# Peptides against a protein of PDB entry 6A30, part 92

Target 1, 150 residues: chain A of PDB entry 6A30
Amino acid sequence: AQDADNVLQPIMDLLDSNLTLFAKICEKTVLKRVLKELWKLVMNTMERTIVLPPLTDQTMIGTLLRKHGKGLEKGRVKLPSHSDGTQMIFNAAKELGQLSKLKDHMVREEAKSLTPKQCAVVELALDTIKQYFHAGGVGLKKTFLEKSPD

## One batch from the design tools (peptide; made by RFdiffusion4, then SolubleMPNN)

Design b2_p22_8_s1 (from b2_p22_8, 10 letters changed)
Fold by OpenDDE base, seed 3:
Structure b2_p22_8_s1 (fold): chain B 150 residues (1-150), chain A 22 residues (1-22)
Amino acid sequence: as target 1 above (150 residues)
Amino acid sequence: SEELEKLRKAFRDPYLELLKKA
């Protein structure tokens, strides 16, 4: 339970905070694009969490997610005027871009062989996240989620 | 939105079940 919570809680916090914001400011088509980018980010984060030693990653993921989350918390959801909405999308895109850059800088440490327990936790986490992004059919298509490199 | 609520439920419910088993 604790290991799964350690992996899923930061992801859940990220997704809940960002999707709430994006659902308010984005059209449906834009929201789908955002979901695809978030899916890639989550999958990449999970892959790294699997590959990187657990201790540093929780702090880094937590810090990355908190840096993104704190940027969202202090933003008084002023109902974005049309200009403010565009700026928020731009800022969100910039933040997503920075997360992508972090992907490039995190050295592929040698895939430490996951223990069978760790593999099971990751599989359960992946299934949970896939369900989240699928959202009973209103989110991303199952075919898209399955093609994403596990 | 209804869609956002479905997303939240889709994640939260399995997550809670996972926490109960682990």
Scores: peptide ipSAE 0.086, ipTM 0.663, DockQ to the pose 0.334
Fold by OpenDDE base, seed 1:
Structure b2_p22_8_s1 (fold): chain B 150 residues (1-150), chain A 22 residues (1-22)
Amino acid sequence: as target 1 above (150 residues)
Amino acid sequence: SEELEKLRKAFRDPYLELLKKA
């Protein structure tokens, strides 16, 4: 339970924050594209979190989320003027880009074989995330989610 | 907003079940 929570909570927070923003500013077609990119990002993050020792990942994800979360704290929801909306998209894209760069800095440590317990947690987490992105059929297609390399 | 709420529900419910089992 604790290990699963440690992995899923940061992902959930990231998804909730980003999807809330994108749902407000994006058209349906753009939102679907964003969901696909978020799915890839989540899968890549999970794959790496699984490979990296649990202790370093919480600190890195926590530090990345804290570093980026400090910028979101001044949540005076001023209705973003057109300029503010563009800046928010740019910042969100930059955050996604930084997550991509984190991909490059997270050294391919040799995929230590997950313990059976870790495998079970990952499988459950993956199923949960697949259901999230599918959203009862309003999100991504099940066939797309299943073809995504777990 | 409705689509987002469905997404949130689809994630939260399984997540809560996961936390109970693991």
Scores: peptide ipSAE 0.102, ipTM 0.681, DockQ to the pose 0.358; fails the geometry check
Fold by OpenDDE base, seed 4:
Structure b2_p22_8_s1 (fold): chain B 150 residues (1-150), chain A 22 residues (1-22)
Amino acid sequence: as target 1 above (150 residues)
Amino acid sequence: SEELEKLRKAFRDPYLELLKKA
């Protein structure tokens, strides 16, 4: 439970924060595009987590994901005006862009083989995330999610 | 939105189930 939480909680925070914002300001087609970019970001982050040191040491990635998820101001209340929406998208995209740069800074240390337990946790986490992005058919297509390089 | 709620539920429910099992 704790290992799964360590992996999924930062992702959940990121996704919930960003999707809440985008769902308010974007029409469905734009939202799907945003979901695709978020999916790529999550997959890239997880891939590194899998290839890079043990999940337990990924406190940095988790912290970064959590920080970015929280850093989107809980501007919960006011439906942004149309003009405000564009700026919010830009800001959110900029914040997500910072997460993508994590790719460049993570030194590929020797791929420590994940323990069987870690593999099981990651697989379960991936399945959960795929379900999230699919959202019962409202989100991304299963074919898109399955073709993403795990 | 209903769509957002479906997204949240799709993640939250499996996540909670995972936490119960792991």
Scores: peptide ipSAE 0.107, ipTM 0.686, DockQ to the pose 0.400
Fold by OpenDDE base, seed 5:
Structure b2_p22_8_s1 (fold): chain B 150 residues (1-150), chain A 22 residues (1-22)
Amino acid sequence: as target 1 above (150 residues)
Amino acid sequence: SEELEKLRKAFRDPYLELLKKA
């Protein structure tokens, strides 16, 4: 439970913060594009978290994800104008870009074999994230989610 | 807002179940 929480809570915070902002300021078509980029980011982050030594890297990723997620959350202020909305999109995109760059700072250590417990946590986490992005059919298509490399 | 709420629910409910199992 604690290990799963350490991984999933930062992801949840990131997704909630970003989606709240984009849902307010973006049209449906733009929101779908954002969801696809978030999906890629989450999958890449999880892949690296699994490949990298679990304890220190998970906490670092979690901290960084939370920091960026909170930054977006502070921007949840009512956008008074269209101009402000555009700037908020730009800022949010920049923050997401920074999260992607964090990938490059993670030292690729040798892929350690996951314990059976860790495998189970990862499988459950992946299923949860897939369900989140699918959102009962209003989000990304199942076919798109299934094609994403685990 | 409705789509966002569906997304949140889709994540939170399985997340809570995951925490119970892991």
Scores: peptide ipSAE 0.097, ipTM 0.677, DockQ to the pose 0.365

Design b2_p22_8_s2 (from b2_p22_8, 9 letters changed)
Fold by OpenDDE base, seed 2:
Structure b2_p22_8_s2 (fold): chain B 150 residues (1-150), chain A 22 residues (1-22)
Amino acid sequence: as target 1 above (150 residues)
Amino acid sequence: SEELEKLRKAFREPYLELLKKA
C-alpha cells in the first residue's frame, strides 16, 4: 500500500485541487464532461509512462497534452467563463503531464517490463483512481471507467 | 457549499481508504 501511495499521492494532489475548482464553476453535466477528459488524459499518460522508454515518454506526453488541449478548444465546453474555463482545463492537463515522474516510482529500470510486485502496485493504483473518478456514483459510471480510453 | 463538500468527500474517500491500509 505504501508503494501505491507513492504513486497516487502526486495524482491525488493535482486532481483534488483541480476538481474542487471545476466543481465550483461547472454545472453537473459540464463537470462530467471534464471528468471524462481528465480520465482519458490520466489513463493515457500512465500507459505511456509505464510502457514507453523515457525519451519517448516526454515527447508523447507533450503530444497528448496538445491533443487534449486542442480537443477541449474545439469541443466548446460550456463554462461560465469560456476563455477562462478552457484555459483552466488546459492548465490542469499540463499539470497532469507531470505524471511522467511516475516512471521513477513505477519502473525501476528504464524500458523494462514491470516485476510482479510493480504490476500489483500499478493495479492497486489504477483501481484507486477508478474509484476516485467514480466518486461513490456521483462521478463517472463504472462501465465507462472499465473501458480503455481512445 | 454542501454539495461541493459531498463531492469532495466522495472523491477523497477511496484514497483515504488506501492510506488506512498502508
Scores: peptide ipSAE 0.081, ipTM 0.642, DockQ to the pose 0.476
Fold by OpenDDE base, seed 5:
Structure b2_p22_8_s2 (fold): chain B 150 residues (1-150), chain A 22 residues (1-22)
Amino acid sequence: as target 1 above (150 residues)
Amino acid sequence: SEELEKLRKAFREPYLELLKKA
């Protein structure tokens, strides 16, 4: 569970921060697009983490996710007043673009086989994240989440 | 805000359960 916590906590912080920002400034349709991009980002990050050495992976994910999450929080403070919806959407798109840079910071190493313990942690993490993005049916569809490469 | 709260709840509950099993 400690290993799972190390992975999930940074993800939760990132998602909470970003979704809070986007939910305030985006319409439902735009928010759905943001959720899809965040889903892809999280999945890609996890995939790369699995390929990296265990010790480096958790620390790197946490550091990268935290760095980007903090960047978004700072960006949120600089957002114009709610009166300029167009500018806010543009800023939200820029913030999302910054999150995509997370992919570039992860070095792809040779895929190592996961231990049974690591597999269990990844499975639990994936299930939790899928539930988060599904959000009892108000988020992304299960069919979309299941088709995403695990 | 309601949709966001549902998203947060959907994540937090499984996460807390995971921590309790550790």
Scores: peptide ipSAE 0.146, ipTM 0.730, DockQ to the pose 0.349; fails the geometry check
Fold by OpenDDE base, seed 1:
Structure b2_p22_8_s2 (fold): chain B 150 residues (1-150), chain A 22 residues (1-22)
Amino acid sequence: as target 1 above (150 residues)
Amino acid sequence: SEELEKLRKAFREPYLELLKKA
């Protein structure tokens, strides 16, 4: 469980920060779309983290995620007018897009086969993330989460 | 505000359960 926490904590911190912001500024329908995009991003990141040695990638992902998370706190989000909300979503999408660029840097490390222990940690992490996004039924549907290729 | 907190709690609950098993 501690190993899984080490993997999940940076992701959960990022998700909690972003979801808090998005839940405040987005309507329910928009929030659902954002959740779907975040799900895809997290799954793609996890897939690459599985293929890449988890320990070295955690530091890079955690550092990138922390740098982006701190930037969101400083903005006294004055309730932006409707036009400002779109710009915030765009900026958040750009920040999420930078996470996609991290994808290209991660591909270059030699794919070491995961040990059985690492596989178990990843499976636990994936199950936890699925439960997180389902959120007791208020988040994404189970059928949507199950269709994502592991 | 209350609805937002309820939503955040629902998302975090699975993670908190994992930490309790650690």
Scores: peptide ipSAE 0.135, ipTM 0.718, DockQ to the pose 0.481
Fold by OpenDDE base, seed 4:
Structure b2_p22_8_s2 (fold): chain B 150 residues (1-150), chain A 22 residues (1-22)
Amino acid sequence: as target 1 above (150 residues)
Amino acid sequence: SEELEKLRKAFREPYLELLKKA
């Protein structure tokens, strides 16, 4: 559980901050689209982060995510509450762009086989994130989450 | 506002449960 927390904490902090903003500003349809894109981005980022750290166990994943996650949070421009739907979409796109930068900073190292422990942590992390994005049914559909690349 | 709070709670709940098990 501690290992999973180390992996999840930076992601959850980032997601909580961004989703809070998106939930406030986005219409339901727009929010769903944003969530889908965030889901893809998170999955891709996790895949890269988990596959990448050759050296030290879960601490490296956590450290990498923390370093990059903190950088992303600091770069979050206070989106002006413009009531204009266009501005909201633009703001959402900016936030997605920031997350994309996080992805780009994650260097894909050669896919080393994860240890059984690492696999278990990844599975737990993925399940938690799936539940997070489902959000008791108000988020993404289970069918969509299940089709997402592991 | 109530719907937003429900959404926030639903998002955080799985993570909080994980933390409790950690």
Scores: peptide ipSAE 0.092, ipTM 0.653, DockQ to the pose 0.443

Design b2_p22_8_s3 (from b2_p22_8, 8 letters changed)
Fold by OpenDDE base, seed 1:
Structure b2_p22_8_s3 (fold): chain B 150 residues (1-150), chain A 22 residues (1-22)
Amino acid sequence: as target 1 above (150 residues)
Amino acid sequence: SEELEKLRKAFREPREELLKKA
């Protein structure tokens, strides 16, 4: 469980920060769309991280996530006007897009088979992420989360 | 604000449960 938390912590910290901001600035319908796109991104990242040795990926993902997470704290979020909200979503999408580029760098490492221990950690991590995105029923539907290829 | 706090709690709960099992 601690290993799974260590793997998820950088992602969850980024998601918590961004989702808190999005929950404040977005309507419920927009928030659900953002959650769906984030879910796809996280699942695609996890799928690639599973195929790639998890330990080396943590350092790169953590470093990239830390560099982007620090930028969000300094902005005294003056309630941006409607135009500023779109720009924030665009900036967040750019940050998410950089996570997709990290995806291309990770694919080049030789796919080592996961050990049984690593598989168990990944399964626990995936269950935790599904619960996170479900958010006690206020987030994504369980049926949507279950249809995602593991 | 209350709805936002409920949402924040719902997002934190799975992680807190994971840490309790560790």
Scores: peptide ipSAE 0.120, ipTM 0.696, DockQ to the pose 0.465
Fold by OpenDDE base, seed 2:
Structure b2_p22_8_s3 (fold): chain B 150 residues (1-150), chain A 22 residues (1-22)
Amino acid sequence: as target 1 above (150 residues)
Amino acid sequence: SEELEKLRKAFREPREELLKKA
């Protein structure tokens, strides 16, 4: 559990700060949309960070962030401040790109299969993230989180 | 404000639970 917390701490700190801000500026429906996009970004980033070799990780994360950033720009998320809200989400996505550092904590050996211990840590981390995004029922639905390709 | 506080609590709770199990 401590290992999982160590892995999640940077992500959660970032998410806590950004989601608190988003909760203040977004309507409930808009916030839910933002959470869905962040969920996708987090899951995709984690998958790529864990599965892909280090050399491709930075470029893939950059591409992912750019793709999601552009997707958010094209998606008229009616934020009260149009320019600021989209930029904030984009910035949050960029900051989540720092999840590349998660590789150092989760995958000790480059391009190798996770040990059983590492798998357990990842599983616990994923469960915690799911609970985080569920937010006691205020956030995303469990069914949505469970259908995400883990 | 109350809704925001509930949301903040909900975001912190999973992490706190993880720390208690560690």
Scores: peptide ipSAE 0.125, ipTM 0.707, DockQ to the pose 0.464
Fold by OpenDDE base, seed 3:
Structure b2_p22_8_s3 (fold): chain B 150 residues (1-150), chain A 22 residues (1-22)
Amino acid sequence: as target 1 above (150 residues)
Amino acid sequence: SEELEKLRKAFREPREELLKKA
C-alpha cells in the first residue's frame, strides 16, 4: 500500500489541483468531458509505465507532473476573468499535449514481465485511481471506468 | 458551491483509505 501511495501521490496531487480548477471554471458537461480525457491520459500513461522497464520512469513521470504542477502553484488563482479562464484551459491543454508527446517518445520497450509485487502495486494503484475518478458518484460512471482496457 | 465541496471530498476519500491500509 505504501508503494502504491508513493506512485500515486504525484498524479493525485496534480489531478486534485487541476480538477478543482476545472470544476470552478467549467460547466458540468464540460467537466465530465475533461474528466474523460484525463482518465484516458492517466490510463495510457500507467499502461506505458507498466509496460516500460524499471521504476525510474515513475520518478520521471512524477517529476514531469510536478514540473507541470509547479507552474500551476505559482499562479495565484485570481478568479480568472473570462479571458483568463480560456487561457488556463489552453495552458492545461498544452500541458496535457506535452504529456501525450512524452508518451509517444517513450519507445515501447519489450514488456519485461512485472514481478508479482509490481502487479499487486499496479492493481492497487488502478483501483485507487478508479475510485478517484468516480468521485463518490459525481465523477465518471463505474461502467465507463471498467470498460477502459485495463 | 456545495457541489464543489462534495467533489473535493470524493477525490480525497480514496487517498485517505489507501493511507489507512498502508
Scores: peptide ipSAE 0.115, ipTM 0.698, DockQ to the pose 0.451
Fold by OpenDDE base, seed 5:
Structure b2_p22_8_s3 (fold): chain B 150 residues (1-150), chain A 22 residues (1-22)
Amino acid sequence: as target 1 above (150 residues)
Amino acid sequence: SEELEKLRKAFREPREELLKKA
């Protein structure tokens, strides 16, 4: 569980910050679309992280998320006006776009078979992420999360 | 603000549960 938390922590911190911002500035329908795109991004990132040696990827993901997340911490400023909200959405979308570039830097190393311990960590991490995106029923539907290629 | 807090709680809960199992 601690290993799973260590893997998830950078992603969860980023998602919490971004989703909090989007929840403030976006309507429910827009938020749902953002959640779907984030879900795809997270799943694609995890798929690549699983294919890559876990130790190097965690550090790379953490470093890249930290580099991109530093821009977000300054954005905890009270959104005073509608114009500022639009700019914040644009900035957040740009930051999410930079996460997609993380995908390109993940070297396709040969899919090494995960050890049973690594499989258990991944399963726990995936379950936690699914619960996170479901958000007690206010987020994505379970059926959508289950149909995503695991 | 109340809806936002509920959403934040819902997002944090899975992580808190994971930490309790560790």
Scores: peptide ipSAE 0.126, ipTM 0.703, DockQ to the pose 0.496

Design b2_p22_8_s4 (from b2_p22_8, 7 letters changed)
Fold by OpenDDE base, seed 5:
Structure b2_p22_8_s4 (fold): chain B 150 residues (1-150), chain A 22 residues (1-22)
Amino acid sequence: as target 1 above (150 residues)
Amino acid sequence: SEELEKLRKAFREPAEELLKKA
């Protein structure tokens, strides 16, 4: 339970915060593109969290995801003017870009073999995230989610 | 907002189940 919470809660916070912003300011086609990039980010983050030593890396990733997620909540999001909306998208994209860059600075240790319990947690987490991104058909297509790197 | 709520629901329910099993 604790290990799953350490991984899933930061992801939930990140997704909720970013999707709330993007759903308000993005056109549907732009939103789909953002969702695809978020999917890649989440998958890459999970891969590293699972492959890298669990305790320090999960905490670091969680802290980073929370830090960036909270940055979006600060102001009473007055419906930004169109100009403000573009700047907010740019800032959000920049924050996501920073998360991806910070990922590259994580020292990849040798992939430890997952225990059967860890494998089960990972499988369930992946299924949960796929369901989240699919969102009953309003999000990403199942075919896209299944073709993503394992 | 409706689409966002669907996303939230789709994620939260399985996540809660995962947290109980882990």
Scores: peptide ipSAE 0.025, ipTM 0.560, DockQ to the pose 0.336
Fold by OpenDDE base, seed 3:
Structure b2_p22_8_s4 (fold): chain B 150 residues (1-150), chain A 22 residues (1-22)
Amino acid sequence: as target 1 above (150 residues)
Amino acid sequence: SEELEKLRKAFREPAEELLKKA
């Protein structure tokens, strides 16, 4: 339980911050697309965090969190003008593109079979994140969440 | 907007319940 909380808390904080921002700037249709991309990002990050040795993961999650967090620390939430919103989406897409490249580099490391304990933590984390993204039915559809490669 | 607050609550409540059970 404590190990799952340690993995989930940073992810939940990141998701809450980003979802709040995207909900303010995006129309409903755009928000749904953003949620799908965030779901993919979270699944890829979890897969990497669980498959990669713990030491590399804190740095990667920390770097991802820090890159997204640095935009929030500076003062006036100027409602991003249409141009600023487009630039944020572009930057998010660019970061997703960099993450996809990182996936291609990681596929070369032999997926060490997760220990039964690691599998249990992953399953618990996945169930939690699925519930989060479903958000009582206002978020992503269960069918979409289940089709995501576990 | 009220819709955003509903979304935030819908995400937050399950997360808080799961953290209490963990």
Scores: peptide ipSAE 0.025, ipTM 0.540, DockQ to the pose 0.427; fails the geometry check
Fold by OpenDDE base, seed 1:
Structure b2_p22_8_s4 (fold): chain B 150 residues (1-150), chain A 22 residues (1-22)
Amino acid sequence: as target 1 above (150 residues)
Amino acid sequence: SEELEKLRKAFREPAEELLKKA
């Protein structure tokens, strides 16, 4: 489903970028906590994005991702000194904070019932994201992913 | 670095397979 790909690709790009950063910086216990928070954020963002008309959300997510992506392209990833690592964590936390604010803006629009097509896209996207976060057993446990409100 | 690459691979492979099936 091309619509599912359009929703999933920006999320996957964001997750790949952030998980790579967190895996480099965080210890195992901190990484698991970050993964749980990212899972909640992705689930909440996806639930809200699908309820909104497809055209406005692709542009908004694309614009938000492009606005943040343009700043990250130019730097030769020198192994950041301790100060640079802290700044990267702060920037990643700021990006997550902006996604949470976007969440708050999207909640205020009436929970329109998902069309059958939107439900099918959500189900496919959810299954994909669950498999992604499970990561063949290296990531989050299936029981945790399944207990998250669908 | 090896653990990170294993994590990346573990996340990417299911994602790529699912994107191909979607």
Scores: peptide ipSAE 0.030, ipTM 0.568, DockQ to the pose 0.494; fails the geometry check
Fold by OpenDDE base, seed 2:
Parts: structure tokens; C-alpha cells; sequence
Structure b2_p22_8_s4 (fold): chain B 150 residues (1-150), chain A 22 residues (1-22)
């Protein structure tokens, strides 16, 4: 439980910050598309975090997520004019893109078989994230979340 | 603002419950 919380909390903080921003700026249809892209990003990030030794990567992802999450919270985004909303989405996408680049610098340490404990933490984390993205039916469809390559 | 808060709660509450069980 505590290990899963340590992995999930930085991701959830990032998601909460971004979803709050997107919910303010985006129409429902746009929000759904953003959620799909965020889902892919989170899944890819988790896959890499799992492959990487749990201790060093949590700090790096947590630090990156904290740096970017704090930057988004301080932006009391005045409801920007149409142009400002697009720029905010672009900036958020750019920040998320930097998370993907961090992926490339993370040396593919050999896919060490996850210990049973690590597998359980990952499964719990995945279930939590799936439920989060489903959001009681307001978010992504359960069928879409289940088709993601586990 | 109210719709946003509903969305936030819809995302946060399930996550918090799962974290408590984890």
C-alpha cells in the first residue's frame, strides 16, 4: 500500500494539476482527447518506471513531476483569451513531452523480472490509474482503458 | 467552477480510496 502510494502520488498530483487546467480550458470533447493522450503518457511512464529500479526512478520522476506540478499550480491562470488557452495546452503538452524524453535518457536497464511485490504494486497502481481515468464514467471508457497493452 | 469541482472529485475520490486500500 505505501509503496503504491509513493509511486502513484506524484502521478496523481500531475494528473490533478493538468486535469484541472484542461477542465477549465477545454470543451468536453477536447478534454476526452487530452485524457486519452495523458493515459498513453502515464502508461508509458509507468512501464518505464517499472523497468527501472524503483528507488532511483521514483526520485527522478517525482522531482520532475513536482517541478512541473508546482509550476502549474502557481499559474493562477486568469481565464486566458482563446489564444492563451491554446498556449497553455501547448505548454502542458510540452511538459508532458519532456517526461517522454526523460524516458529516452533512462537507460533501459535490462528488464529485470519484477519481484512479486513489485508486480503487485504495479497492478494496484494500474488499477488505480484506470479508475482515475474512468472517473465514474465521466472520463475514459473502461473498454479503452482495458485495451491498453498491460 | 461547479462542474470542474465535480470532475476533480470524480477523479480524486476513487484514487484516494484505492491508495488507502493499497
Amino acid sequence: as target 1 above (150 residues)
Amino acid sequence: SEELEKLRKAFREPAEELLKKA
Scores: peptide ipSAE 0.025, ipTM 0.556, DockQ to the pose 0.546; fails the geometry check

## One batch from the design tools (peptide; made by RFdiffusion4, then SolubleMPNN)

Design b2_p23_1_s1 (from b2_p23_1, 7 letters changed)
Fold by OpenDDE base, seed 2:
Structure b2_p23_1_s1 (fold): chain B 150 residues (1-150), chain A 23 residues (1-23)
Amino acid sequence: as target 1 above (150 residues)
Amino acid sequence: MTKSQKRIQELTEKLKQAELEKE
């Protein structure tokens, strides 16, 4: 459980801020689309992070997140004018896009068969992140989360 | 309750609140 928490915390830190923002500025349908894309991104990132040897772990995601996290200053949420909301979505998408570029540089080290312990951590992490994206029914449907390639 | 579970609850509450504010 603790190991899963350690894996999830950096992801949740990124997602909490972004999802809260998106929930405020996006219409429900748009939000769902964003959540679906984020889900795919998270799944891909988790797959890679867990398959990658533990040495490349927390620091790269944390460093990428830390470098970009400074921009979320406590800016007084002036209700962004329509233009500001679009720019914020664009910036968030850009940040997420950089995570996708990390995808290309993460050398597919041959997926060493996950140890049983690693598998258990992955399973727990996946279950937890599904709950996270479901968000008590506000987020993605359980059926969507279950049909996604685990 | 794990840290992650607490985080999920907090997010859920925030998202629910955000949806209510739209309505």
Scores: peptide ipSAE 0.286, ipTM 0.805, DockQ to the pose 0.763
Fold by OpenDDE base, seed 1:
Structure b2_p23_1_s1 (fold): chain B 150 residues (1-150), chain A 23 residues (1-23)
Amino acid sequence: as target 1 above (150 residues)
Amino acid sequence: MTKSQKRIQELTEKLKQAELEKE
């Protein structure tokens, strides 16, 4: 359980800020599309993160996420003027772009078979992240999350 | 409750609040 939490915490830190922003600025249909793309990105990132040795990867994800997280703290919740919403979308898209680059760096290692311990961590992490993306019914449908090629 | 489960609840509340603010 603790290992799964350690894997998910950096991802959740990034997603919490971005999803909250998207929920505020996007229409419901656009939000669902964004969530589906984020789901795919997270699944691919998580698979690679768990296959790689735990100690170095948490640090890399944490370092990549920390470098981008420092810019978001000081934003006073000014009611986003329409101009502020566009800038926030652009910033969120830029952060997501950095996650995609992380994905590309991780693609180079061959799909090594997971150890039984890694499989157990993946299963627990997958269940948790499905609940996260479902978000009590506000997020993605359970049927989509279950049919996704895991 | 795990840290992740707590984060899920917090996110759920934030997303629900954001949806209500749009209506």
Scores: peptide ipSAE 0.249, ipTM 0.777, DockQ to the pose 0.764
Fold by OpenDDE base, seed 5:
Structure b2_p23_1_s1 (fold): chain B 150 residues (1-150), chain A 23 residues (1-23)
Amino acid sequence: as target 1 above (150 residues)
Amino acid sequence: MTKSQKRIQELTEKLKQAELEKE
C-alpha cells in the first residue's frame, strides 16, 4: 500500500492542478478528451517506471512529467474574465500538445517480467488510478478505464 | 484511508465544484 502511494504521488501532483484547471476552462466533451489522453500518458508512464530497471527512482516520473509540465505555472486560477478565458484555453492546448509529445517519446521497451511484489504494486496502483480518473463519476467512465490496455 | 484515497476525494470534490460553477 505505501509503495503504491509513493508511485502515485508524483502522478497525482501533476494531475491535481492540471485537471482542476482543465475542469474550469474546458467544455465537458473537451475535458473528456483531455482525460483520455492523460489516462494513456499515465498508463505508459507507469509501465515505463515499473518495467524499467530500479534506477528509475520515483524522481523520474516526477522529472519526466516536470520537464514537460513546466509550462503550467501555479497560477492562482482567478476566475478568468472573458478575455482571460481564451488565453487560458490556448495555454491549456499548448500544454496538451506537450503531453502528446511526451507520449510519442515513450518508446515501449520490452516488458521484463514483473516480480510478484511489482505485480501487487501495479494492481493496487491501477485500481487507485482508475478511481482517481473516475473521480466519483465526473471523470472517465468505468467502462473506458476497464477496457484500456493494462 | 491511504493518502491516495484522500487525494481522490479531494479531487472529486474540486471537479464537482468546477462543474457546478459552469452550470
Scores: peptide ipSAE 0.247, ipTM 0.776, DockQ to the pose 0.785
Fold by OpenDDE base, seed 3:
Structure b2_p23_1_s1 (fold): chain B 150 residues (1-150), chain A 23 residues (1-23)
Amino acid sequence: as target 1 above (150 residues)
Amino acid sequence: MTKSQKRIQELTEKLKQAELEKE
């Protein structure tokens, strides 16, 4: 449980900031689309974090996620005009795109078989992330999260 | 309650509040 929490904390820090922002600026339909794309990204990132050796990538993902999260200074978010909201979505999409490129560099390490301990941590992490994206019924539907290829 | 479970509850409340503020 503690190991799963340690893996999830950096991801949750990034997602908390982004989801809170998107929840404020996006319509309900747009928010659902963003959540679906974030879900795909998180699932892909987890799959790689699991396949990659435990030590080096948590620090890199955590550092990348932390470097991107620090740019949101506590500035009083004036409701961005329609133009500012579009730019924020574009910047967030660009950041997500960079995470996708990190994806291509990480695939090259040979699929090491997960140890039973790693599998247990992954299963717990996946269940926690499903709960996170469901957000008590405000986020994605359970049916969508369950049908997503694990 | 795990740290992750606490964060999920906090996020859930924030998202609910954000939806209520839009209506």
Scores: peptide ipSAE 0.255, ipTM 0.784, DockQ to the pose 0.741

